# Ledger of designs, part 32: peptides against a protein of PDB entry 5HB3

Target 1, 150 residues: chain A of PDB entry 5HB3
Amino acid sequence: RQMQDRCMSEYNQRIRNAPEGSIDPFRMACYKIIGRCDLSNRSLDGLQTDVNDWIWLQFNLARETDRSLELAGESYGLAELQASIREIGLKHFPKTAAEDTNGSFGMFFYLQILAGMFEQAIAYLYPFSYVDAVHFAIALTYYGLLRPVD

## One batch from the design tools (peptide; made by RFdiffusion4, then SolubleMPNN)

Design b1_p13_1_s2 (from b1_p13_1, 4 letters changed)
Fold by OpenDDE base, seed 1:
Parts: C-alpha cells; structure tokens; sequence
Structure b1_p13_1_s2 (fold): chain B 150 residues (1-150), chain A 13 residues (1-13)
C-alpha cells in the first residue's frame, strides 16, 4: 500500500510539473503497471508499441482485484477487456471477407483468442477461412475450451 | 479507455 501510494504521488507530480517530453516513458509505464496509476488511460505515450505490446498491457492492467477496494473508474477485469476487444472489432476490423483489404481479420481473431472469446473468434473466422476455423474449433474442443453441442 | 483510431492503425501497420 505504501509503495502504491508513493507511485501515485510521483506519477501525479510528474504529470503536473514535468516539462513536456522530459518524462521517461519507461518510468511512466512502470508507474502504470506496478502502481496502477491512471488506469483510465491504457496507452503508453512516447513508446513505439505494436498489437502484442498493447494486449500484454491490457492483461497486466486487467487484474481480478476486489471491486470493493478499487475506485469505480479503476476497476478493469477480463470482462471489460473482452468488451473493449469487441468494440475495437466493430470499429476497426472487417466484418466480411468483402471488407477485408489488408488481411487484418487474422489479427482480430488472434485478439479474441487471447481474451478467451473462443466461440466468437471461431464464428468470426469462419467466413474468412472455413478450413482454419474448423481446425481451431477442433483444437479448442480437444483442450476443453469449446463445449460440443449436444 | 478504448484505443484511438490512430493508435489502432499504428498497431496494425
């Protein structure tokens, strides 16, 4: 608790008082990940990041914490991450093969799988690649992640 | 917060 309070204090002080561009982005990332500072902002400014970095950050921030101890604005779990991925998909990824111009459907499939959205991921992949969707469905069923329809 | 459209485009480039 003392460490978290210190991180929050230092984070707030730096955001308010540091000249623009003078803050080490890696230090700010540490405050966010370790200190859980400013969880409403789930981006790492000043760092070159890819989709893997982003999803890694989301999982680290999405902790099963006791909701009673977190401020309403700081509660972020797997369910909220899944909701975010769904919204991202609706806005920025192709819904049909006809809309796919750059093959980005695979990335959205990947994000859904990482977030445990298995049924939705398979359903999404099927119109783009039926063969791959079937293979993943078989694999997920084998590992007990998909329930066979009785 | 959801990533901005610009952030997503950058991530997907």
Amino acid sequence: as target 1 above (150 residues)
Amino acid sequence: SEPTEEQIKEMLA
Scores: peptide ipSAE 0.045, ipTM 0.746, DockQ to the pose 0.392; fails the geometry check
Fold by OpenDDE base, seed 3:
Structure b1_p13_1_s2 (fold): chain B 150 residues (1-150), chain A 13 residues (1-13)
Amino acid sequence: as target 1 above (150 residues)
Amino acid sequence: SEPTEEQIKEMLA
């Protein structure tokens, strides 16, 4: 694509020729999102970001394409994102209500829901909030998003 | 209490 090629060219030019710290971080973000430059780095350096910014970026960088058609090192799909979220959960979020010291379980539930990990999200939420887990399970089932049968 | 923004950033880094 012409626009993508231009973005890649400009990205490479600026990375090579611009003094360190002089590049507009918003411009670099545009090159990453639109030009798909340096997809191995899925963060936006030099910008103030929150969890919503992070998850939005991950989804925008993820592509539902056959890996065989992607450039080497630039293949990142929903499965990889889900794997990343799972890993983050294992490392940084409580596994049980007894481990919940700061109420962070809700954030991990939120991330799982956004990533379409519905069955896992409900299973995770259940020991923290029975009522909420049941309500979400009913709603997700109603909309055909939850598979009740394992 | 909810985790701070800094805590979330650390978790996601």
Scores: peptide ipSAE 0.040, ipTM 0.708, DockQ to the pose 0.127
Fold by OpenDDE base, seed 4:
Structure b1_p13_1_s2 (fold): chain B 150 residues (1-150), chain A 13 residues (1-13)
Amino acid sequence: as target 1 above (150 residues)
Amino acid sequence: SEPTEEQIKEMLA
């Protein structure tokens, strides 16, 4: 708690008082990840990141909060992350094989798998790669991660 | 191709 409070204090002070561009982006990242400062902004400004970095950050920031106790604050958990991934998919990834120009369907499949959206991931992959979808479905079922359709 | 960080940021805003 003391460390978190210190991080929050330092973060707030630096945001308010530091000249623009003078703050080490890595330090700010530490405040965000460890101190959970400014969780409304779930990005690492000033750092070159890829999709793997982004998803890693989302998982680190996502917490199961007892929603019953958090009266006033927006909670960010797995459900919110899954919602974000769905939105990402709708906006930035191909919905059909005909729309796939760069083979990016695999990345969206990957994101869905990471977020535990197994049924949706398989359903999404199936029209792009039948063989891969079946193989993943078998594997996920074997490990008890894929729910059978009722 | 993977979405760019900018594309992801736009989605989260």
Scores: peptide ipSAE 0.045, ipTM 0.748, DockQ to the pose 0.115; fails the geometry check
Fold by OpenDDE base, seed 5:
Structure b1_p13_1_s2 (fold): chain B 150 residues (1-150), chain A 13 residues (1-13)
Amino acid sequence: as target 1 above (150 residues)
Amino acid sequence: SEPTEEQIKEMLA
């Protein structure tokens, strides 16, 4: 708690007093990840990041509500992450094979799998690759991760 | 927060 309070204090002080772009982006990342500062912005500004970095950050910032001593306004759990991924999918990923110009469907499938959205992931993959969808469905079912649709 | 379209494009490039 003391460390978090100190991080928050330093973060706020730096944001207010430092010229734009003068703060080390890595230091700011530390304040966000370790200090959990400014969780409303779940991105790392000033750093070149890829989708893996982004999803890693989301999982690290996500907390179960039952364990979170954080203010209600900063609560972000798996459910919220899943909702975010769903929204990202709707806005930025192809819905049909005809819309797929870059083969990005696989990335969205990957994100859904990482977030535990197995049924949705398989359903999404099916029209793009029947064989792959069936393959993953069998595997997920075997491990008890996929529930049969009633 | 949801990433911007630009961020998504960058991540997917």
Scores: peptide ipSAE 0.045, ipTM 0.751, DockQ to the pose 0.488

Design b1_p13_1_s3 (from b1_p13_1, 6 letters changed)
Fold by OpenDDE base, seed 3:
Structure b1_p13_1_s3 (fold): chain B 150 residues (1-150), chain A 13 residues (1-13)
Amino acid sequence: as target 1 above (150 residues)
Amino acid sequence: SLPSEEQIKEMLA
């Protein structure tokens, strides 16, 4: 807790007082990841990031913790991450094969799989590639990750 | 918060 308080203090000081363009973005990232500072902002400003970097960050910030033990406003779990992925999907990914102009459906499938949204991922993939969806469904079922529906 | 629309577009490019 003392370390967290120190991180928060330093983070806030840098954000408020540092000259524009002088903040080390990697240091700020450390405050966010290690110190869990400003978890309402789950982005890394000043860094060139891709979707893999983004999802890695989300998983590191999302912790299975008792929310009552965390500081107010600094709780973020798997359920919230899954909700975020669903929201991103609704806004930025094709919902049908007819909407797929750039083949981005695979990325959304990938994000859902990483987040443990297996049933939703298979259901999403099926209209784009039924062969792949069936193969993944078989594999996930074999490993006990997909629950067959009657 | 969700990434900005611009950030997502960049990630998907």
Scores: peptide ipSAE 0.040, ipTM 0.711, DockQ to the pose 0.488
Fold by OpenDDE base, seed 5:
Structure b1_p13_1_s3 (fold): chain B 150 residues (1-150), chain A 13 residues (1-13)
Amino acid sequence: as target 1 above (150 residues)
Amino acid sequence: SLPSEEQIKEMLA
């Protein structure tokens, strides 16, 4: 707690008082990840990040802490991440094979799988690649991750 | 906040 409080204090001081561009983006990332500072902002400004970096950050920030101790502004869990991925999918990924010009459907499938959205991932993949969807469905079922609809 | 459209496009490129 003392370390966290110190991190928050330093983070807030730097954001408010440091000249633009003077803050080491990696240091700010450390405050965010370790100190859990400003969790409402889940982006790492000033860093070049890819999808893997983004999803790693989301999982790192998503903690199932006892809801009783989380300040209302710091509650970010798997459910919130899943909601974010769903929203991203609706806005930025192809909904049909006809809309897919760059093969980006695979990335959205990947994000859903990482987030444990298995049923949704398979349903999404099916119109793009029937064979792959069936293979993944079989595999997920084998490992007990896919719940067959009764 | 969700990634910006630009950030997502960059990540998908």
Scores: peptide ipSAE 0.038, ipTM 0.714, DockQ to the pose 0.481
Fold by OpenDDE base, seed 2:
Structure b1_p13_1_s3 (fold): chain B 150 residues (1-150), chain A 13 residues (1-13)
Amino acid sequence: as target 1 above (150 residues)
Amino acid sequence: SLPSEEQIKEMLA
């Protein structure tokens, strides 16, 4: 708690008082990741990041929330991450093979798999690659990760 | 909050 409070204090102080561009983005990243500062902003400003970095960050920031903390509105867990990925998919990824111009469907499939959205991932992949979807479905079923959709 | 559209585009590029 003391460390978190200190991180929060330093984070807030730097955001408020530091000249623009003077803040080490890596330090800010540390405050976010370790100190869990400003979790409403789940991005790393000033750093060149890719999708892998983003998803890594999301998983690190996500915590198993006790149901009691869900009421406080400050909980970010797997469900919220899944919701975020779903939203990203709707906005930025092709919905059909006809919309796919650069083969980005694979990345969205990948993100869904990482987030444990297995049924949705398979359903999404199916129209793009039937063979791949079937193979993944078989594998996921074998490991007990895919449930038949009623 | 989701990354900005620009950030996502950059990450996907």
Scores: peptide ipSAE 0.044, ipTM 0.728, DockQ to the pose 0.428
Fold by OpenDDE base, seed 1:
Structure b1_p13_1_s3 (fold): chain B 150 residues (1-150), chain A 13 residues (1-13)
Amino acid sequence: as target 1 above (150 residues)
Amino acid sequence: SLPSEEQIKEMLA
């Protein structure tokens, strides 16, 4: 608790008082990840990040909060991450093969798999690549992540 | 919060 409070204090002081460009973005990232500072902002400003960095950050910030300890604060868990991925998909990824201009369907499939959205991921992939969707479905079933319909 | 449109475009580039 004391360490978290110190992180929050330092984070707030730096955001308010530090000249623009003087804040080490890696230090700010540490405050966010370790200190859980400003969890409403789930991006790392001033860092060149890719989709892997983004999803890694989301998983680190997402915690299984015991519902009992959910004080009225911003709870961010797996369910909220899954909701975010769904929204991102609707806005920024192709819905059909005809809309796919850059082959980005694979990235959205990947994000859904990482977030445990297996059924949705397979359903999404199927119209883009039938063969791949079937192979992934078989693999996921083998590992007990998909339930075969009897 | 969702990433900005610019951030998503950057991640997808």
Scores: peptide ipSAE 0.043, ipTM 0.729, DockQ to the pose 0.435

Design b1_p13_1_s4 (from b1_p13_1, 8 letters changed)
Fold by OpenDDE base, seed 2:
Structure b1_p13_1_s4 (fold): chain B 150 residues (1-150), chain A 13 residues (1-13)
Amino acid sequence: as target 1 above (150 residues)
Amino acid sequence: SLPSEKQIQEMLS
């Protein structure tokens, strides 16, 4: 708690008082990840990041919040991450095989799997690759991760 | 907040 308060204080002070671009982006990343500062902004400015970095960050920022803390308005958990991935998918990934120009469907499938969106991931993959979708469905079912739709 | 469209595109490129 004391460390978090200190991080928050330093973060706020730097954001307010430091000239734009003068703050070490890695330091800011530390405040974000360790200090959980400004969780409304779930990006790392000033750093070159890829999808793996992004998803890693999201998972690190996501916390299992007790439902009691959800009322505090600053809870970011798996559900919010899943919502974010869903939104990203809708905006940036092909919805049908006909829209797939770059083979990016696999990345969205990957993101959904990472986020535990198994049913949605399989449903998404199915029109792109029936064989792969079936294989993953079998595997996920075997591990008890895929629930048959009644 | 979600990454910007530009950021996502860059990450996916």
Scores: peptide ipSAE 0.037, ipTM 0.706, DockQ to the pose 0.459
Fold by OpenDDE base, seed 3:
Formats: sequence, structure tokens, C-alpha cells
Structure b1_p13_1_s4 (fold): chain B 150 residues (1-150), chain A 13 residues (1-13)
Amino acid sequence: as target 1 above (150 residues)
Amino acid sequence: SLPSEKQIQEMLS
């Protein structure tokens, strides 16, 4: 609690008092990840990040906390992350093989798998690669992660 | 918050 309070104090002080662009973006990232400062902003400004960095950050910020104990606006769990991934998929990834120009379907499949969206991931992959979808479905079923729909 | 459209495009490019 003391460390968190100190992080919040330092974060607020730096945001308010530091000249624009003078704050070390890595330090700001530490305040966000460790101190859980400004969780409404789930991006790391001033850092070159890729999809792996983004998803890693989302998982670190997401906590399974009882919603009843969380302060208003700080509740971000797996369900919210899954909703975010779904929204990203609808906006930025191909829905059909005909729309796939860059082969980016694999990345969206990967994001869904990481987020535990197994049924949706397999359903998404199927029209792009039947063979791969079947193999993943078999594997996920074997490990008890895929629930067969009756 | 979702990453900006620009950020997503940069990540996917």
C-alpha cells in the first residue's frame, strides 16, 4: 500500500510538473504496471510497441478482482480484455478469406487463443485454414479446453 | 481503452 501510494504520488507529480516529452517513457510504463497508475489508459505512449507488447500489457493490467471491491473505473478483467479483442477483430482483421490481403488472420487467431477464446478462435480460423482449425480443435479438445457444442 | 487505429495499424504492419 505504501509503495502504491508513493508510485501514485510520483506519477501525478511528474505528469503535472514535468515538461512535455521529458518524462522517460519506460519509467511511466513502470508506474502503470507496478503502481497501477492511470489504468484507464492502457497504452504506453512514447514506446515502440508491437502486438505482443500490447497483449502482454493487457494481461498484466487485467486482474480477476471481485468487482464489488474494485474502485469505480478500475475494474478490468479477462472478460473486458476478451471484449476488447473481439472489438479489435471486428475493426482491424479480415472476417473472410477473401478479405485477407496480408495474412493477418493468424495474428487474430493468436490473440483469441491467448485470451482463452478457444471456440471463437477455432470458428474464426476454419474458413482461412480448414486443416489448421481441425488440428487445433483436436488438440484443445484433448486438453479439455474446447467444449464441443452439441 | 482500445489502442488507437494508428497504433493497431503500426502493430500489424
Scores: peptide ipSAE 0.035, ipTM 0.696, DockQ to the pose 0.427
Fold by OpenDDE base, seed 4:
Structure b1_p13_1_s4 (fold): chain B 150 residues (1-150), chain A 13 residues (1-13)
Amino acid sequence: as target 1 above (150 residues)
Amino acid sequence: SLPSEKQIQEMLS
């Protein structure tokens, strides 16, 4: 669209000519989200953000594309997001109740649910909170989102 | 790219 083209042109101009840190971070966010500029950097460094902001951004940047026509490093969709969530989980979230010091397991469960990783989310939650895992499993199954094991 | 460890910690705080 015309707006996207304008954003890309302005982004390219500003990134070359503007002093470092002089560009409004909200403007840069607009260039990224609307203009899809510099998608290799999927963060908003100049802004105060939380996990909800981060995951929202990831979903907005993720697109279904014809991957057959794109180079391997140029595509970012749901599969890549799910891979990112998995990687974050491995690095930054507790794997057992013994490792959990602040109840952060719930956040990782939340991220997995948002990313559509339902089976993995339930499996992860189960050892931390049996009751909650069962309740979510029932609900997800009822709505056809959770698949039983073969 | 993934958020830095520091960024993750900030988001989880």
Scores: peptide ipSAE 0.035, ipTM 0.700, DockQ to the pose 0.438
Fold by OpenDDE base, seed 1:
Structure b1_p13_1_s4 (fold): chain B 150 residues (1-150), chain A 13 residues (1-13)
Amino acid sequence: as target 1 above (150 residues)
Amino acid sequence: SLPSEKQIQEMLS
């Protein structure tokens, strides 16, 4: 708690008093990840990031605690992350093979798998690659992540 | 918050 309070104090002081562009983006990332500062902003400004960095950040910022214990602030857990991925998919990824111009369907499939959206991921992949969807479905079933139809 | 369209495009490029 003391460390978090210090991080929050330093973060707020730097945001208010530091000249624009003078703050080390890695330090700001540390305040966000360790100190849980400004969790409403789930991006790291001033850093080159890829999809893996983004999803890693989302998981680290997500709370593993029971929502019922959170007295104040916005709760963000796996369910909220899954909702975010769904929204990103609707806005930025192809819905059909005909809409796929750059082969990005695989990335959205990957994001869904990482977020534990297995059934949705397989359903999404199926019209793009039947063979891959079947293979992943078999593998996920083998590991007990998909429930076979009775 | 969701990433901007620009951020998503950058990540996908």
Scores: peptide ipSAE 0.036, ipTM 0.696, DockQ to the pose 0.439

Design b1_p13_2_s1 (from b1_p13_2, 9 letters changed)
Fold by OpenDDE base, seed 1:
Structure b1_p13_2_s1 (fold): chain B 150 residues (1-150), chain A 13 residues (1-13)
Amino acid sequence: as target 1 above (150 residues)
Amino acid sequence: SRLDKLMEEIRAS
């Protein structure tokens, strides 16, 4: 608790008072990850990150909490992460093969798989790559992750 | 480059 309070205090102080360009992005990342500071902002400014870094951060910031407590305040768990990925998909990824200009469908499929959105991931992949969708569906079913009847 | 642009858009969302 004491460490978290210190992290929060230092984070807020730096955000408000630090000169432009003087904030160490790695230090700020530590405050966010370890101190859980400013969880409403789930990005790391000033760092060159890729999709793997982003999704890693989301999982680290997400916590499984009681639904009754989540309704009383701001919470971020797997359900919220899945909702975020869904929204990102709607905004930034192709909906059909005809809309795919750069082959980015695979990235969205990847994000959905990592977030445990297996049924949605397979359904999404199917029109882009039939063979791959079938193979993944078989594998996911074998491991009990895909619910074919859902 | 393509991925970087996409990530910028995602972070801005």
Scores: peptide ipSAE 0.051, ipTM 0.747, DockQ to the pose 0.127
Fold by OpenDDE base, seed 3:
Structure b1_p13_2_s1 (fold): chain B 150 residues (1-150), chain A 13 residues (1-13)
Amino acid sequence: as target 1 above (150 residues)
Amino acid sequence: SRLDKLMEEIRAS
């Protein structure tokens, strides 16, 4: 708790008082990841990041069980992450094969799988690649990850 | 947001 409070204090002080461009972006990232500072902003400013970096960050920031200390802030767990991925999908990824011009459907499928959205992932993949969707469905079922729809 | 920009880049790739 003391460490967290210290991190929060330092983070806030730097954001408010540090001259532009003087803040080490890696240090700020450490405050966010380790100190869990400003969880409402789930991005790393000043760092070049890709999709893998983004999803890694989301998982590190997400917590399955909210501790009492985290209740003072916005709760962010797996459910919220899944909701975010769903929203991203609706806004930025093709919904049908006809809309797919660059093959980006695979990335959205990948994100859904990582987030444990197995049923949604298979349903999404199906119109793009029937064979692949069936193969993944079989595999996920074998491992008990895919819930059968009644 | 930065995320929006990233996702736009993904769509464009």
Scores: peptide ipSAE 0.037, ipTM 0.681, DockQ to the pose 0.843; fails the geometry check
Fold by OpenDDE base, seed 4:
Structure b1_p13_2_s1 (fold): chain B 150 residues (1-150), chain A 13 residues (1-13)
Amino acid sequence: as target 1 above (150 residues)
Amino acid sequence: SRLDKLMEEIRAS
């Protein structure tokens, strides 16, 4: 708790008062991950990251067990992560095969799977790749992860 | 790359 409070204090101070270019992005990342600082900003500024880094960060920030210790309005769990992925999908990924110009549908499928959005992931993949969607559906069903249709 | 562009867009979102 003391460490978290210190992290929050330092984070807030640096965000407000630090000269431009003087903030170590790795230090800020530590404040965010360990201190749970500024959870509304779920990115690591100044760092080169890929999709795996991004999703890793989201999972680390999406800790439901810590919600009781967080300030009101700063809670971030799996549900919020899933909502974020849905939003990203709507904004940045093809909705139909006709819109897919670079094969990015697979990445959105991947993100949905990682976030436990199995039914949505399969439904999304199906029009892009029927065979792949069926195979994943079989696998997910086998492991009890895919819910039956009501 | 495609991924880099996408990540930039995601981070900006």
Scores: peptide ipSAE 0.054, ipTM 0.754, DockQ to the pose 0.129
Fold by OpenDDE base, seed 2:
Structure b1_p13_2_s1 (fold): chain B 150 residues (1-150), chain A 13 residues (1-13)
Amino acid sequence: as target 1 above (150 residues)
Amino acid sequence: SRLDKLMEEIRAS
């Protein structure tokens, strides 16, 4: 707790007082990941990142812990991650095959799968690629991960 | 790349 408090203090101080561009972005990333500072901002400013880096960060920040055991602002779970994925999907990915001009549907499917949104992922993929959707559905069912709605 | 562009858009959201 003492270390976490120190991280939080240093993070806040730097965010408020440091000139732009003077902060080591890797250090700030450490405060976020290790210290769980400012979890409302789940991006790493000043770093070149890709989708894999982003999703890795989200999983590191997301914890399946009882919120009652964490201080305010330190809780971030799978539900919040899933909500983020949904929001990203709504904003940046095609909703139908007719809207898909660049084949980006696969990336959104990928993100949903990683986030454990299996039913939604399959439902999403189905109109884009029937064969792939069926294959994944079979696999997910085999492992008991897909739960069809009655 | 397409992924880079997507990430930029995501970060901007």
Scores: peptide ipSAE 0.048, ipTM 0.740, DockQ to the pose 0.131

Design b1_p13_2_s2 (from b1_p13_2, 10 letters changed)
Fold by OpenDDE base, seed 2:
Structure b1_p13_2_s2 (fold): chain B 150 residues (1-150), chain A 13 residues (1-13)
Amino acid sequence: as target 1 above (150 residues)
Amino acid sequence: SRLDQLLQQIRQS
């Protein structure tokens, strides 16, 4: 708890008082990941990242715990992550095969799977790749991860 | 957002 508080304090102090460009972005990343500082900002400024880095960060920041038990006083759960993935899909990924000009559907499928959105992922993939969708559906069903929707 | 930038890179790759 003391370390958490100290981390939060240092993070806030640096954000507010450090000269522009003087903050080590890796240090700030550590504050965010380990110290869980400023969870409302789930990005790593000043670092070269990719989609894998982003999704890794989201999972590390996500907690399925009572907010009252969160040491940082902030909570970000799987539901919020899933909502973010949905929003990403709506904004940036093709809705149909006809809209897919760059083959990016697979990436969105990937993100949905990672986020545990199995039914949605399969439904999404189906019009793009029937065979793959069926294969994944079988596998997910076998492991009890795919369930019918009402 | 940073994510938007990443997604843009994906689309251009």
Scores: peptide ipSAE 0.036, ipTM 0.705, DockQ to the pose 0.629
Fold by OpenDDE base, seed 5:
Structure b1_p13_2_s2 (fold): chain B 150 residues (1-150), chain A 13 residues (1-13)
Amino acid sequence: as target 1 above (150 residues)
Amino acid sequence: SRLDQLLQQIRQS
């Protein structure tokens, strides 16, 4: 708690008082990840990031069990992340094979799998690649991750 | 949004 309070105080001071562009982006990332500062902004400005970095950040910022211990007073969990991924899918990824011009369906499938959206991921993949969807479905079922519907 | 930009970059790669 003491560390978090210190991080928050330093974060607030720097964001308000530091000249624009003078703050080390990595330091700001540490304040966000370790200090849980400004969780409403779930991005790392000034850093080169990819989809893996993004999803890693989301998981680190999300909390399921210890929400009551959050000092920032902000709520963000797996459910919210899953909702975000759904929204991203609706806006930015192909719905059918006919819409897929660059093979991006695999990326959305990947994001859904990482977020534990297994049923949705399989359903999404199926029209793009039947064989792959079946193989993943079998594997997920074997490990008890996919809930088959009778 | 930043995420939109990121996704666009990913699709172009």
Scores: peptide ipSAE 0.037, ipTM 0.711, DockQ to the pose 0.579
Fold by OpenDDE base, seed 1:
Structure b1_p13_2_s2 (fold): chain B 150 residues (1-150), chain A 13 residues (1-13)
Amino acid sequence: as target 1 above (150 residues)
Amino acid sequence: SRLDQLLQQIRQS
């Protein structure tokens, strides 16, 4: 608790009082990840990151908490992450093979798999790559992650 | 959003 309180205090102080460009973005990232400061902003400003960095951050910030114990606006778990991935899929990724110009379907498939959205991931991949979708479906079923229909 | 910018960069790379 003492460490968390210190992190929150320092994070808030730096955001409010530090001159522009003087804040070490890595230090701020540490406050966010370790201290869980400002969880409403789930991005790392001032850092060059990729999709892997983004998804890693989301998983680190997401927690399974009892809804009854959560403060309003502070709940962020796997369900919320899955909802976010669904939304970015609708906005930024191709819906059909005809819409795919750069092969980005694989990235969205990857994100869904990481988030445990296995059935949706396979369904999405199927029209882009039938063979790959079947192979992943077999593997996921073998490990008990995909429930096959009769 | 930050994610939108990131995704845009990924597509252009």
Scores: peptide ipSAE 0.038, ipTM 0.709, DockQ to the pose 0.529; fails the geometry check
Fold by OpenDDE base, seed 3:
Structure b1_p13_2_s2 (fold): chain B 150 residues (1-150), chain A 13 residues (1-13)
Amino acid sequence: as target 1 above (150 residues)
Amino acid sequence: SRLDQLLQQIRQS
């Protein structure tokens, strides 16, 4: 707890008082990941990241923890992550094949699979690629990850 | 946000 308090203090002080450009972004990332500082901001400023880095960070931050153990008073779990991915899909990814201009549907399918949103992922993929959707559905069912309908 | 920028890049890829 003492270490966590120290991390929070240092994080807040640097964000507020450090000269521009003087903050080591990797150190700030450590405060966020290890110290769980400022979990409402789930991005790493000053670092070059891609979608894989982003999703990795989300899973590291989205831990099922006892709220009483979080000194920051913030809770972020799988449900919140899934909600975020859903919102991302609604805003930034094609909803139909007609809207797909660059084949980005596959990325959103991938994100949903990583987040355990299997039924939604298959439903999303189906209008873009029937064959792929069926194959993934069969595989997911085989491994007990897809819930069959009654 | 950084996420928005990243997602925009995804759409343009």
Scores: peptide ipSAE 0.037, ipTM 0.708, DockQ to the pose 0.832; fails the geometry check

